# Peptides against a protein of PDB entry 6B9H, part 89

Target 1, 151 residues: chain A of PDB entry 6B9H
Amino acid sequence: AELCESLLTWIQTFNVDAPCQTVEDLTNGVVMAQVLQKIDPAYFDENWLNRIKTEVGDNWRLKISNLKKILKGILDYNHEILGQQINDFTLPDVNLIGEHSDAAELGRMLQLILGCAVNCEQKQEYIQAIMMMEESVQHVVMTAIQELMSK

## One batch from the design tools (peptide; made by RFdiffusion4, then SolubleMPNN)

Design b2_p23_2_s4 (from b2_p23_2, 17 letters changed)
Fold by OpenDDE base, seed 3:
Structure b2_p23_2_s4 (fold): chain B 151 residues (1-151), chain A 23 residues (1-23)
Amino acid sequence: as target 1 above (151 residues)
Amino acid sequence: MEQLEQERQQIIQQLQEAIRQQQ
């Protein structure tokens, strides 16, 4: 399966409040921000989450603004908390996500969030959840993790 | 089929171990 499609399925396991049924639902960053808060609520706290604009509609400028904040949050989290465990050789182009709903770039963004999950305090719970996923989706997710950790 | 499943489980185990080693 495609990276974005499989990681969308993975994202849906978090059961966040925001709609997360389609690729388009993820382009404004709200779902991603809520997922990050679940991963580490002490770091991605309510103050951080409140910086993400809600109800942006189809405004690509607001989407990009949110996505930039989220990407920064992920990178800061990787540096400050995870100890640079995520390979950032290919950062997502948030402009393509916000303006064009680019699935490939969105997949890379979700992959970074996956990296946060498998390196956080509750990493074992997330690994266990991945083990329960359908085989084809599990394969893509596992491959994505391996890529993140391949320095 | 069974061999492929065994390989999959081994990869999962290796991944779990690799993550634990980061701690």
Scores: peptide ipSAE 0.070, ipTM 0.654, DockQ to the pose 0.085
Fold by OpenDDE base, seed 4:
Structure b2_p23_2_s4 (fold): chain B 151 residues (1-151), chain A 23 residues (1-23)
Amino acid sequence: as target 1 above (151 residues)
Amino acid sequence: MEQLEQERQQIIQQLQEAIRQQQ
């Protein structure tokens, strides 16, 4: 999906340690967890990150387990820290992400992470970085942000 | 093309305004 591809490009700007070149690279949640830690290391601290299993390989059940933890973390972060600034909409199906690498559902997951970035303490810097992205990617990302914050 | 550009600029403007309002 276009959303997933554009948000993958956005995710790559974080320069995390885990491989993040393909959609498949994101399905185990490790990249997502590392990105969230960069967004707010006080909340997504080492203890939180350590709950995300690395080196899951092709084990889709472990992928799903990681993704569920990440989704919970995002939702808790939005409630506890961001004050629910992100609209409640259809949550990503982490089962489809983990088992089938579903790009559409992955896109929705990355969109939630995007919401964390543009609402966190460093929101200004993240928004500025997005504004400097390639136009076609920027359009998709900005549209995704608008969807999250629209009334 | 113009339509997409207008939409993009509108979103950027809204986001920038949101940032200013939080300052």
Scores: peptide ipSAE 0.076, ipTM 0.674, DockQ to the pose 0.092
Fold by OpenDDE base, seed 5:
Structure b2_p23_2_s4 (fold): chain B 151 residues (1-151), chain A 23 residues (1-23)
Amino acid sequence: as target 1 above (151 residues)
Amino acid sequence: MEQLEQERQQIIQQLQEAIRQQQ
């Protein structure tokens, strides 16, 4: 999916410790959790991150478990910290991500993380980083942001 | 190509405005 591939490129700009070169690399949630910690380390602190299992392998049940925790964290963050209502936005199906590596659903998951970045305390830093991205990728990313803000 | 660039610029402007509205 175009959304997933473009947002994967965006995720790679965070330079997290976990491998993040392929769609499959993202399906266990470890990269996403590390990205969220970079976005807001006070909220997504080390205690929160430690709840995400890192030795997942190909176990899709463990992937789903991680992804559910991450999704909950994102939703709670939006409600408690960002003061935003995202109830009108279609949520990703983490089961499809974990079990089938569904790129479309993964794209929606990354889109939620994008929403956190462009609305957090350091949003100006992330916005400027997006503004400096390659134009074709930037277009997809910005379209994704507009979709979030229209809901 | 030029049309795409114009559309991108419109999105950028809308994004900037939306962010300003969020304070």
Scores: peptide ipSAE 0.082, ipTM 0.678, DockQ to the pose 0.087
Fold by OpenDDE base, seed 2:
Structure b2_p23_2_s4 (fold): chain B 151 residues (1-151), chain A 23 residues (1-23)
Amino acid sequence: as target 1 above (151 residues)
Amino acid sequence: MEQLEQERQQIIQQLQEAIRQQQ
């Protein structure tokens, strides 16, 4: 999916410790959790991160468990910190991500993380970084942001 | 390509305005 591929490229700019080269690399949620910690380490602190199992392998049940925690974290962050700036009417199906590596649903998950980045304390920094991305990727990312922020 | 560029610029502008309103 175009959204997923572009947002994967965006995610790669965070240079997290976990492998993040493929869609499959993201399905266990570890990369996403590490990215969220970079976005707001005070909220997504070490205690929060420790709830995400890192040694998941191909266990889709554990993937789903991690993804559910991450999604909850994003939604809570949106409510508690961001003041519900993000439209959460369209939520990703984490079951499809964990069990089937569904790129479309993963894209929607990454879109929510994108929403966190462009609404967090360092929002301007992330926005500027996005504006410097390759044009085709930038377009997809910016469109995704507009979808989240539209009311 | 020109239409795409215009669309992207419009999105950026809208985003910038939305961000300003949040600050």
Scores: peptide ipSAE 0.082, ipTM 0.679, DockQ to the pose 0.088

Design b2_p23_3_s1 (from b2_p23_3, 15 letters changed)
Fold by OpenDDE base, seed 2:
Parts: sequence; C-alpha cells; structure tokens
Structure b2_p23_3_s1 (fold): chain B 151 residues (1-151), chain A 23 residues (1-23)
Amino acid sequence: as target 1 above (151 residues)
Amino acid sequence: SEKEETEKMLKEFIEKVKKKAAE
C-alpha cells in the first residue's frame, strides 16, 4: 500500500535500533514502540517499552499481543497527552498486521504514530522533518496528516 | 503542482493545530 510504503520511509528517519527496512520488520511492533519512545520518552518510557516483547520471531500471536499494547498506548497517549488532537475514526486491525503482514492495516497503525508525532511537544521538529522528505513521500504523509486532523 | 498542493495542505494543517492549541 502506498500509505504504508511512505510511512515506512518516514519511520526509517527515526533511526531506531530495531531493523525497519521492510513491512515485515514492523509487524512485531518493536520498531513502532521504539519510535513512540523517541516521540515522547516521558510517556513511552522504559517501563512501557519493556512491556513489548522483543524476541518475537515469526510468532504472529506474540506480534498481535505487542501490536495491541502499542495501539492502546497510542490511543491513551492521544487521550491523556494530546487531548484528542487526532481522530481514531478507523482503527487498524492488528490481527491482520500480525498474522498476515497486511500493509494497509499497518499503514493505518503508522498513521496513528504520525498523528502522535505531529501533535506532540516536538511537533514543529517533526513537521520540519516531513517538509524535508522527498516530494512524493511528503505528499502521501501530508495527506495522511490531513485525514487525521480533518475529522 | 503536487508540491504546491502539499505545501497548501501543510499550511492548512498548521493552522488547524494552532487553533486547537489556542483553545
């Protein structure tokens, strides 16, 4: 999916420790958790991060478990910290992500993380980083942002 | 152009964020 591909490129700009080169790399949630920690380390602290299993391998059940925790974290962050700046109109199906590496649903998950970044304390820095992205990727990312903020 | 559209969208987004932050 175009959304997922562009957001994967965006995710790669965070330079997290976990491998993040492919869609499959994101399906266990470890990269996403590390990205969220970079976005707000006070909220997504080490205690939160430690809830995410890192030795998952290809176990889709563990992937789904991680993804559920991450989704909850994102939604709680939006509610508790961001004050519902983003709309959760369509939640990603984490089962499809974990079991089938569904790119469309993964894109929705990454879109929520994007929402966290562009509404967090360091929102201006993340917006500036997006402005520096390749035009085609930038367009998709900005479209995704508008979708989050328009509803 | 696509770039102009993206920049327009960014501007609109920033304005929305500013409005919400001011509330």
Scores: peptide ipSAE 0.035, ipTM 0.584, DockQ to the pose 0.054
Fold by OpenDDE base, seed 1:
Structure b2_p23_3_s1 (fold): chain B 151 residues (1-151), chain A 23 residues (1-23)
Amino acid sequence: as target 1 above (151 residues)
Amino acid sequence: SEKEETEKMLKEFIEKVKKKAAE
């Protein structure tokens, strides 16, 4: 999906340790967890990160377990830190991500992470970084942000 | 507020992207 591909490109700018070249690379949640830690290391600290299993292979059950923890973390972060500025009316189906590598649902998951970035303490820096990306990616990311911030 | 600040930054971002696309 267009959303997923553009947000994958955005995720790659974080330069995390975990491999993040393909959609499949993101399905275990490890990249997402590492990105969230970069966004707010005080909240998504080492104790939080250690709850995410890193050696899951192709075990879709473990993938879903990780993704559920990450989704909960995002929602809790939005409530506790961001003041519920992110519109979460449409939540990703982590089962489809973990079991079927569903790109559309993965895009929705990455969109929530985008919401964390554009509302965190370093929001200005993340927005500026997005403005430096390729135009086609900027368009998709901009649209995704608009959707998240809509009342 | 933080929300207003974010919305302002988003607006500026959108305007710049639109300007670039129009070139």
Scores: peptide ipSAE 0.104, ipTM 0.701, DockQ to the pose 0.711
Fold by OpenDDE base, seed 3:
Structure b2_p23_3_s1 (fold): chain B 151 residues (1-151), chain A 23 residues (1-23)
Amino acid sequence: as target 1 above (151 residues)
Amino acid sequence: SEKEETEKMLKEFIEKVKKKAAE
C-alpha cells in the first residue's frame, strides 16, 4: 500500500536500533515502540518500552500482543497528553498486521504514530523533517496527517 | 505545481497545529 510504504520511509528517518527496512520488520511492533520512545521519552519511557517483547520471531500471537500494547499506548497518549487531536474513528486491525502482515492496516498504525509526532512537544521539528522528504512521499504523509486531524 | 500545492498544504497544517497548541 502507498500509505504503508511512505510511512515506512518516514519511520526510517528516526534511525532506531531495530531493523526497519521492510514491512515485515514493522509487524512485531519493536520499531514502532522505539519510534514512540523517541517522540516522547517521558511518556513512552523505558518501563513502557520493556513491556514490548523483542524476541518474537515469526510468532504472530506475540506480534499481536505487542501491537495491542502499542495501540493502547498511542490511544492513551492521544487522550492524556495530546488532548484528543487524533481521529480514532478507524482503528487499525492489529490481528491482520501480526498474522498476515497486512500493509493497509500497518499503514493505519503508522499513521497513528505520525499523529503523535505532529502533535507532540517537538511537533515543529517533526513537521520540518517531513518538509525535507522526497516530494511524492511527502504528499502521502501530509494527506495522512490531514485525515488524522479531521473530525 | 504539485510541489507548490504540497508546500501550501503543509504550511496550512503548521498554522493549524500552532493554533491548537496555543489553546
Scores: peptide ipSAE 0.042, ipTM 0.591, DockQ to the pose 0.054
Fold by OpenDDE base, seed 4:
Structure b2_p23_3_s1 (fold): chain B 151 residues (1-151), chain A 23 residues (1-23)
Amino acid sequence: as target 1 above (151 residues)
Amino acid sequence: SEKEETEKMLKEFIEKVKKKAAE
């Protein structure tokens, strides 16, 4: 299974308000932002979330703008809250995500969000959820986690 | 098997998380 496909399945377990059924649904960053808020609402609070434009449509420039803010938020969260427990040796190209809906790069972005979940205050909850996932999806997710945590 | 490999990775991950939490 593709990394992006498996992580999309994982993202869907958050039951966010924004549509999150397809890769295209994730390209504007709104789902990602809502997921991050669920992961740590104290850090990714309403003030942070309000910086993400929700009515983007097909404007790839606005998508990229949102994605850049989200990526920065993730990196800052990793540094300020998680204490650099996640290795970000491979950063996603948000330009390719926003303009071309690149699934591989989107997968990298979702992998960083996964890293936030499995290292946050409620990490045990997210670990347990991963343990209950379908075997094939679980394998991809765990591989992604190991890549983040073992480097 | 794929299941065994996944379980092994999960176990290893959990152990790492526990170790870091104890620090």
Scores: peptide ipSAE 0.033, ipTM 0.576, DockQ to the pose 0.055

Design b2_p23_3_s2 (from b2_p23_3, 11 letters changed)
Fold by OpenDDE base, seed 1:
Structure b2_p23_3_s2 (fold): chain B 151 residues (1-151), chain A 23 residues (1-23)
Amino acid sequence: as target 1 above (151 residues)
Amino acid sequence: SEAEETKKLLDEFIAEVQKKLAE
């Protein structure tokens, strides 16, 4: 999916420790958790990050467990810190991500993380970074932001 | 407000991207 591909490129700009070159690399949630910690280390602190299992391999049950924790973290962050600035819409199916590496659903999950970045304390920095990306990627990211902020 | 500031930044970003894509 174009959304997932562009947001994967965006995720790669965070330069996290975990491998993040392919869609499958993101399906265990480790990269996403590390990105969230960079976005807001006070909220997504070390204690939160330690709840995410890092040695998952191909165990889809562990992937789904991680993804559920991450999704909950994002939703709680939106409510508690962002003041519900991310509008309600269809939530990603973490089962399809964990078990089948579904790119469309993964794109939806990454879109929620994008919502955290453009609404966090460092929103100016992240928006400016997006403005320096390749134009085709910018277009997709822009559309994704519009979907999050529009009712 | 914080919400207004965020909206302003996002609107400016969208405008800039649209401008670039139109070139």
Scores: peptide ipSAE 0.076, ipTM 0.676, DockQ to the pose 0.837
Fold by OpenDDE base, seed 4:
Structure b2_p23_3_s2 (fold): chain B 151 residues (1-151), chain A 23 residues (1-23)
Amino acid sequence: as target 1 above (151 residues)
Amino acid sequence: SEAEETKKLLDEFIAEVQKKLAE
C-alpha cells in the first residue's frame, strides 16, 4: 500500500538498530518500538522497550504479541502525554500484520507512530524533517497527519 | 497552547508541500 511504503521511508529516517528495509522487517514490532523510544525516551523507556521480544523470527504469535504491546503503548501515550491529539477512529488489525504482513494494516500502525512524532515534545524537528523529504512521500505523510488531526 | 502550536506547524508543513506541488 502507498501509505505503508511512504511511511516505511519515513521510518527509515530514524536510523534504528533493527533492520527496516522491508515491510516484513516491521512486522515483528521491534523497529516500531525502537522508533517510539527515539520519539519519547522518557515514556517509551528501556523498561518499556524490554517488554518487546526480540529474535521472534517467523513466529506470528510472538509478532502479534509485540504489536499488541506497541499499539497499547501508542494509545496510552496519546491519552496520557499527547492529550488525545490523535484521532484513533480506525485502529490497525495487528493480527493481520503479524500473521499475514498486511501492508494496509501496517500502514495504519505506522500512521499512529507518525501521530506520536508530530505531537511529541520534539514535534517541530520531526515536522521539519518531513518537509525535507521527497515530494510524493510528503504528500502521503501530510494526508496521513491531516487524517489523524481531524476532529 | 500546545494544540495551537501543533496546528501552526502542520499548517506550515501543508503550505510548504502545496508550494512544491505548484512548482
Scores: peptide ipSAE 0.080, ipTM 0.680, DockQ to the pose 0.725; fails the geometry check
Fold by OpenDDE base, seed 5:
Structure b2_p23_3_s2 (fold): chain B 151 residues (1-151), chain A 23 residues (1-23)
Amino acid sequence: as target 1 above (151 residues)
Amino acid sequence: SEAEETKKLLDEFIAEVQKKLAE
């Protein structure tokens, strides 16, 4: 999936502690949670991060549990902090991500995180970083942003 | 071309972001 692969590349720019080299690495939600904490550490604080289980392995039920918490966090963040700047978004199916490593649905989840980054307090810095990405990846990322922010 | 499309998208994106940042 082009969206997922490009957004994986974008996620890798955060240089989080958890492994984030493959799609499978993202399915347990740990990388996503750490990225969200970098985006807004005041909102996605240590107490929030501690709710995400790190010792998941291949347990898809635990993956889904983490992903549900992350999705809720994103939606709450959009409502409480961003002022609902993410518009008409398609909710990812976290069951497909956790159980089947569905790249398309994972892409949708990462797209929501992208929406958080380009609307947060440090939005300008994240936008500038995107503008410096490899052209083909940049194109996909920017298209994804426009989908989220269009009325 | 792909490059032209990317440039157009970038310009539109930058304009939109600048507008939002100014609000």
Scores: peptide ipSAE 0.022, ipTM 0.572, DockQ to the pose 0.055
Fold by OpenDDE base, seed 3:
Structure b2_p23_3_s2 (fold): chain B 151 residues (1-151), chain A 23 residues (1-23)
Amino acid sequence: as target 1 above (151 residues)
Amino acid sequence: SEAEETKKLLDEFIAEVQKKLAE
């Protein structure tokens, strides 16, 4: 999906330790968790990150478990820290991500992380970074942000 | 306010993207 591909490119700008070259690389949630820690290390601290299992392999049940924890973290962060700036009108289906590497649902998950970045304490820096990306990617990311911020 | 500041940043972002797309 176009959304997933563009947001994968965006995720790669964080330079996390975990591999993040393919859609499959994101399905275990490890990259997402590391990105969230970079966004707000005070909230997504080491204790939170340690709840995410890193040695998952192809076990889709473990992937889903990680993804559920991450989704909960995002939703809690939105409620507790961001003041519900992100609309969760359609939540990603983490089962489809973990079991089938569903790109559309993965895109929705990454979109929520994007929402965290553009509403966090360092929102200005993240917005500026997006403005430096390739034009076609900027367009998709911009549209994704607008969708999240729309009431 | 924080919300107003965020909106300004987003509006600037949108404006810059639209400018690039118009080239």
Scores: peptide ipSAE 0.078, ipTM 0.679, DockQ to the pose 0.679

Design b2_p23_3_s3 (from b2_p23_3, 10 letters changed)
Fold by OpenDDE base, seed 5:
Structure b2_p23_3_s3 (fold): chain B 151 residues (1-151), chain A 23 residues (1-23)
Amino acid sequence: as target 1 above (151 residues)
Amino acid sequence: SEAEETKKLLEEFIQKVEERLAK
């Protein structure tokens, strides 16, 4: 929960259009998709974003479908663009996120997005943004980064 | 301090990323 809460705070710095105030707000994947588009709009382009269903409501099946697409996008991005910089030691269980709003698994998902940000073309900008975060949150985020980069 | 520790961790992380990209 600590990881998820800190990464939620980090996600909020992107100021995406979709609501992103609670853990539940992230479970449909829409916020995540919009964040990824900001990280690399050339890769996560409008065509990619349009594959994510925005009118999901409480339909956990649709949530899982979105989350699977997002996870695939992240993994493909890591392979094709980032050159396998992210260590996917433990993949998030998107079923638990979509159906049960599992904070631990959501934290792992957000951690992968964090990995994209700190390895993308604009990595320096995102790293600097992290350095400007509240100290306690910053510490958790940095720990998450180190975990991703360690092999 | 915690801030100094975080800065150190970030620097180590940046260095690690740069080393990976250089390979």
Scores: peptide ipSAE 0.111, ipTM 0.702, DockQ to the pose 0.054
Fold by OpenDDE base, seed 3:
Structure b2_p23_3_s3 (fold): chain B 151 residues (1-151), chain A 23 residues (1-23)
Amino acid sequence: as target 1 above (151 residues)
Amino acid sequence: SEAEETKKLLEEFIQKVEERLAK
């Protein structure tokens, strides 16, 4: 829960077009997809983004479908671009995110996106942006980064 | 202070990333 809330705050710094005020706002994957596009628009290009359904509503099946695509994108990005810097041994359960808005699993999903940000071409800028966040949020985000590095 | 330690950790992380890029 704390991880999810802190990473939600981090996600909000991207100023994406989709609503991103609550945990529920993130469960359809649209915000995540837009954030990934900002992280690496060459890889997560418009063609990739167009595969994510934007008119989802409360349809948990569509949410899960989007989340699966996003997770696949992250894993492919890790292998193809990042040089396998992110350990994928423990993957988030996208079913729990889509159907039940599970904050713990959502936190793990956002942590993978954090992993992309701190390993992308603009990694230093994203890390510096984290250093400008509220101290309590910094601690949680830094712990999440350290966990990714230790695997 | 706690804030100083956090900044130090993040700076060290940045350094590690830069070192990886230099390889």
Scores: peptide ipSAE 0.122, ipTM 0.722, DockQ to the pose 0.054
Fold by OpenDDE base, seed 1:
Structure b2_p23_3_s3 (fold): chain B 151 residues (1-151), chain A 23 residues (1-23)
Amino acid sequence: as target 1 above (151 residues)
Amino acid sequence: SEAEETKKLLEEFIQKVEERLAK
């Protein structure tokens, strides 16, 4: 999916420790969790990160478990910290991500993380970083942000 | 407000991207 491919490129700019070269690399949630910690280390602290299992392999049950925790974390962050700046929309199906590596649903998950970045305390820095990315990626990110902000 | 500031920043971002893509 176009959304997933562009947001994967965006995610790669965080330079997290976990491998993040392919869609499959993101399906266990470890990269996402590490990205969220970079976005707000006070909220997504070590205690939170330690709840995400790193040795998942191909175990889709463990992937889904991680993804559910991450999704909950994002939603809680939006409610508790961001003041619900991310508008209601169709939530990603983490079962499809974990079990089938569904790129479309993964894109929706990454879009939520994008929402966290552009609304966090360091939002200006992340916006500036996005503005320096390749134009095709910027276009997709722009559209994704507009969708998040639309009422 | 912080919400208004965020909105402004994102609007500026969107506008700049649209201007570049229109060329």
Scores: peptide ipSAE 0.058, ipTM 0.658, DockQ to the pose 0.869
Fold by OpenDDE base, seed 2:
Structure b2_p23_3_s3 (fold): chain B 151 residues (1-151), chain A 23 residues (1-23)
Amino acid sequence: as target 1 above (151 residues)
Amino acid sequence: SEAEETKKLLEEFIQKVEERLAK
């Protein structure tokens, strides 16, 4: 999906330790967890990160387990820290992500992470980084932001 | 154009963020 591909490009700018070159690389949630830690290391701290299984392989059940934890983390972050700045969003189907590497649903997941970035303490830095992205990617990312910030 | 539309969208977003930060 276009959204997923653009957000994958965005995710790659974080330079996390885990491989993040393909959609499949994101399906176990490890990259997403590491990105969230970069966004807010005080909230997504080591204790939180340690809940995410890193040696998942192709076990889709473990992937789904990780993804559920990450989704919960995002939702809790939005509620507890961001003050519900992300509004009226459709929850991603983590089962489809984990079991089938569904790009559309993964895109929704990454969009939520994008919402965290553009509403966090360092929001201006992330916005500036987005402003420096390639035009086509930037357009998709900004559209995704608009969708999150509007009803 | 596509570039103009993207710029407009970004400006609108930034404006919203700035308004929130000003409170």
Scores: peptide ipSAE 0.034, ipTM 0.575, DockQ to the pose 0.055

Design b2_p23_3_s4 (from b2_p23_3, 12 letters changed)
Fold by OpenDDE base, seed 1:
Structure b2_p23_3_s4 (fold): chain B 151 residues (1-151), chain A 23 residues (1-23)
Amino acid sequence: as target 1 above (151 residues)
Amino acid sequence: SEKKETEELLKKFIEEIEKRLAE
């Protein structure tokens, strides 16, 4: 999906330790967890990160477990730190991500992470970084941000 | 507010994109 592809490019700008070249690389949640730690290391601290299993291989059950923890972390972050109400009816289906590598649902997950970045204390830095990306990617990311802010 | 601040940043972002599209 176009959203997922553009947000994958955005995720790659974080230069995390875990491989993040393909959609499949993101399905175990490790990259996403490391990105969240970069966004707010005080909240997504080492103790939180250690709850994410790093060696899951192709085990879709472990992937889903990681993704559920990450989604919960995002929701808690939005509630506790960002003061935002999240509509649960629009949440990504982490089962489809973990079991089938569903790009559309993964895109929704990455969009939530984007929401964390553009609403965190360092939001201006992340917006500026997005403004330096390739124009076609910027357009997709911008649209994704607009969708988040309109909810 | 934080929301207003984010909206202002987004506005600037949109304006920059629109500027580039007009070139």
Scores: peptide ipSAE 0.029, ipTM 0.611, DockQ to the pose 0.575
Fold by OpenDDE base, seed 5:
Structure b2_p23_3_s4 (fold): chain B 151 residues (1-151), chain A 23 residues (1-23)
Amino acid sequence: as target 1 above (151 residues)
Amino acid sequence: SEKKETEELLKKFIEEIEKRLAE
């Protein structure tokens, strides 16, 4: 999906330790968890990160478990820290991500993480970083941000 | 407010993208 592909490129700018070159690399949630820790290490601290299982392999049940924890973390962060500024009416189906590597649903998940970045304490820095990306990626990311803020 | 700040940053972001697309 176009959204997923562009947001994968955006995710790669975080330069996390976990492999993040393909859609499949993101399905276990480890990259996403590490990105969230970079966005707000005080909230997504080491104790939170340690709840995400590493070395999941192809076990889709473990992937789903991780993804559920991450989604909950994002929603709690939105409520407790961001003051409900991210629209979460349409949530990603983490079952489809974990079991089928569904790119569309993964895109929605990454969009929520994008929402965290553009609403966090370092929002200006993340927006500036997006503004320096390749134009085609910027367009998709911009549209994704607009969708989050228009609801 | 944080919401107003985000909206303003988004506005600047959109304007920058539109400028680049017009060049």
Scores: peptide ipSAE 0.026, ipTM 0.614, DockQ to the pose 0.686
Fold by OpenDDE base, seed 2:
Structure b2_p23_3_s4 (fold): chain B 151 residues (1-151), chain A 23 residues (1-23)
Amino acid sequence: as target 1 above (151 residues)
Amino acid sequence: SEKKETEELLKKFIEEIEKRLAE
């Protein structure tokens, strides 16, 4: 999916420790968790991160478990820290992500993370970073942001 | 407000992207 691919490119700019080259690499949630920690390490702290299983392999049940935790974290962050700046109009189906590596649903998940980035304390820096990305990626990210902000 | 500030930043971002796409 276009959204997923563009946001994967965006995710790669975080330079997290976990492999993040493919859609499949994101399906266990480890990359996403590490990205969230970079976005707000005070909220997504080590204790939170340690709840995410890192040695998942191809176990889709463990993937889904991780993804559910991450989604909950994002939603809680939006409520508790961001003041519901992100519209949760369509929640990603983490089952499809974990079991089938569904790119569309993964895109929705990454979009929520994007929402965290553009609303966090370092929002200005993240926006600036996005503005330095390739134009086609910027367009997709822009559209994703517009969708998040629409009410 | 913080919300307003965020919206303004995003607005500027969107405007910049739209400007680039129009070129």
Scores: peptide ipSAE 0.025, ipTM 0.601, DockQ to the pose 0.869
Fold by OpenDDE base, seed 3:
Structure b2_p23_3_s4 (fold): chain B 151 residues (1-151), chain A 23 residues (1-23)
Amino acid sequence: as target 1 above (151 residues)
Amino acid sequence: SEKKETEELLKKFIEEIEKRLAE
């Protein structure tokens, strides 16, 4: 999906330790967790990050478990820190991500992380980073932000 | 220019986000 591919490119700008070259690389949640820690290390601290299992391999059940933890973390962060109510009807299906590497649902998950970045303490820096992206990718990311702001 | 327009849009995003967080 276009959203997923563009947000994958955005995720790559964080330069996390975990491999993040493909959609499949994101399905175990490790990259997403490391990105969230960069966004707000006080909230997504080492204790939180350590709850995300590494060495998952192709175990889709473990992937889903990680993704559920990450989704919960995002929702809690939005509620507790960002003061934003998220509609449950628009939440990504983490089962489809973990079991089938569904790009559309993964894109929705990455969009939630984008929401964290553009609302966090360092939101100015993340917006500036988006400005430096390739124009076609930037357009998709900005559209995704607009969608978040309209909810 | 396209770059200038994008910059203005992003500034508006920041302003809107800050406004929402202040409410």
Scores: peptide ipSAE 0.056, ipTM 0.644, DockQ to the pose 0.054

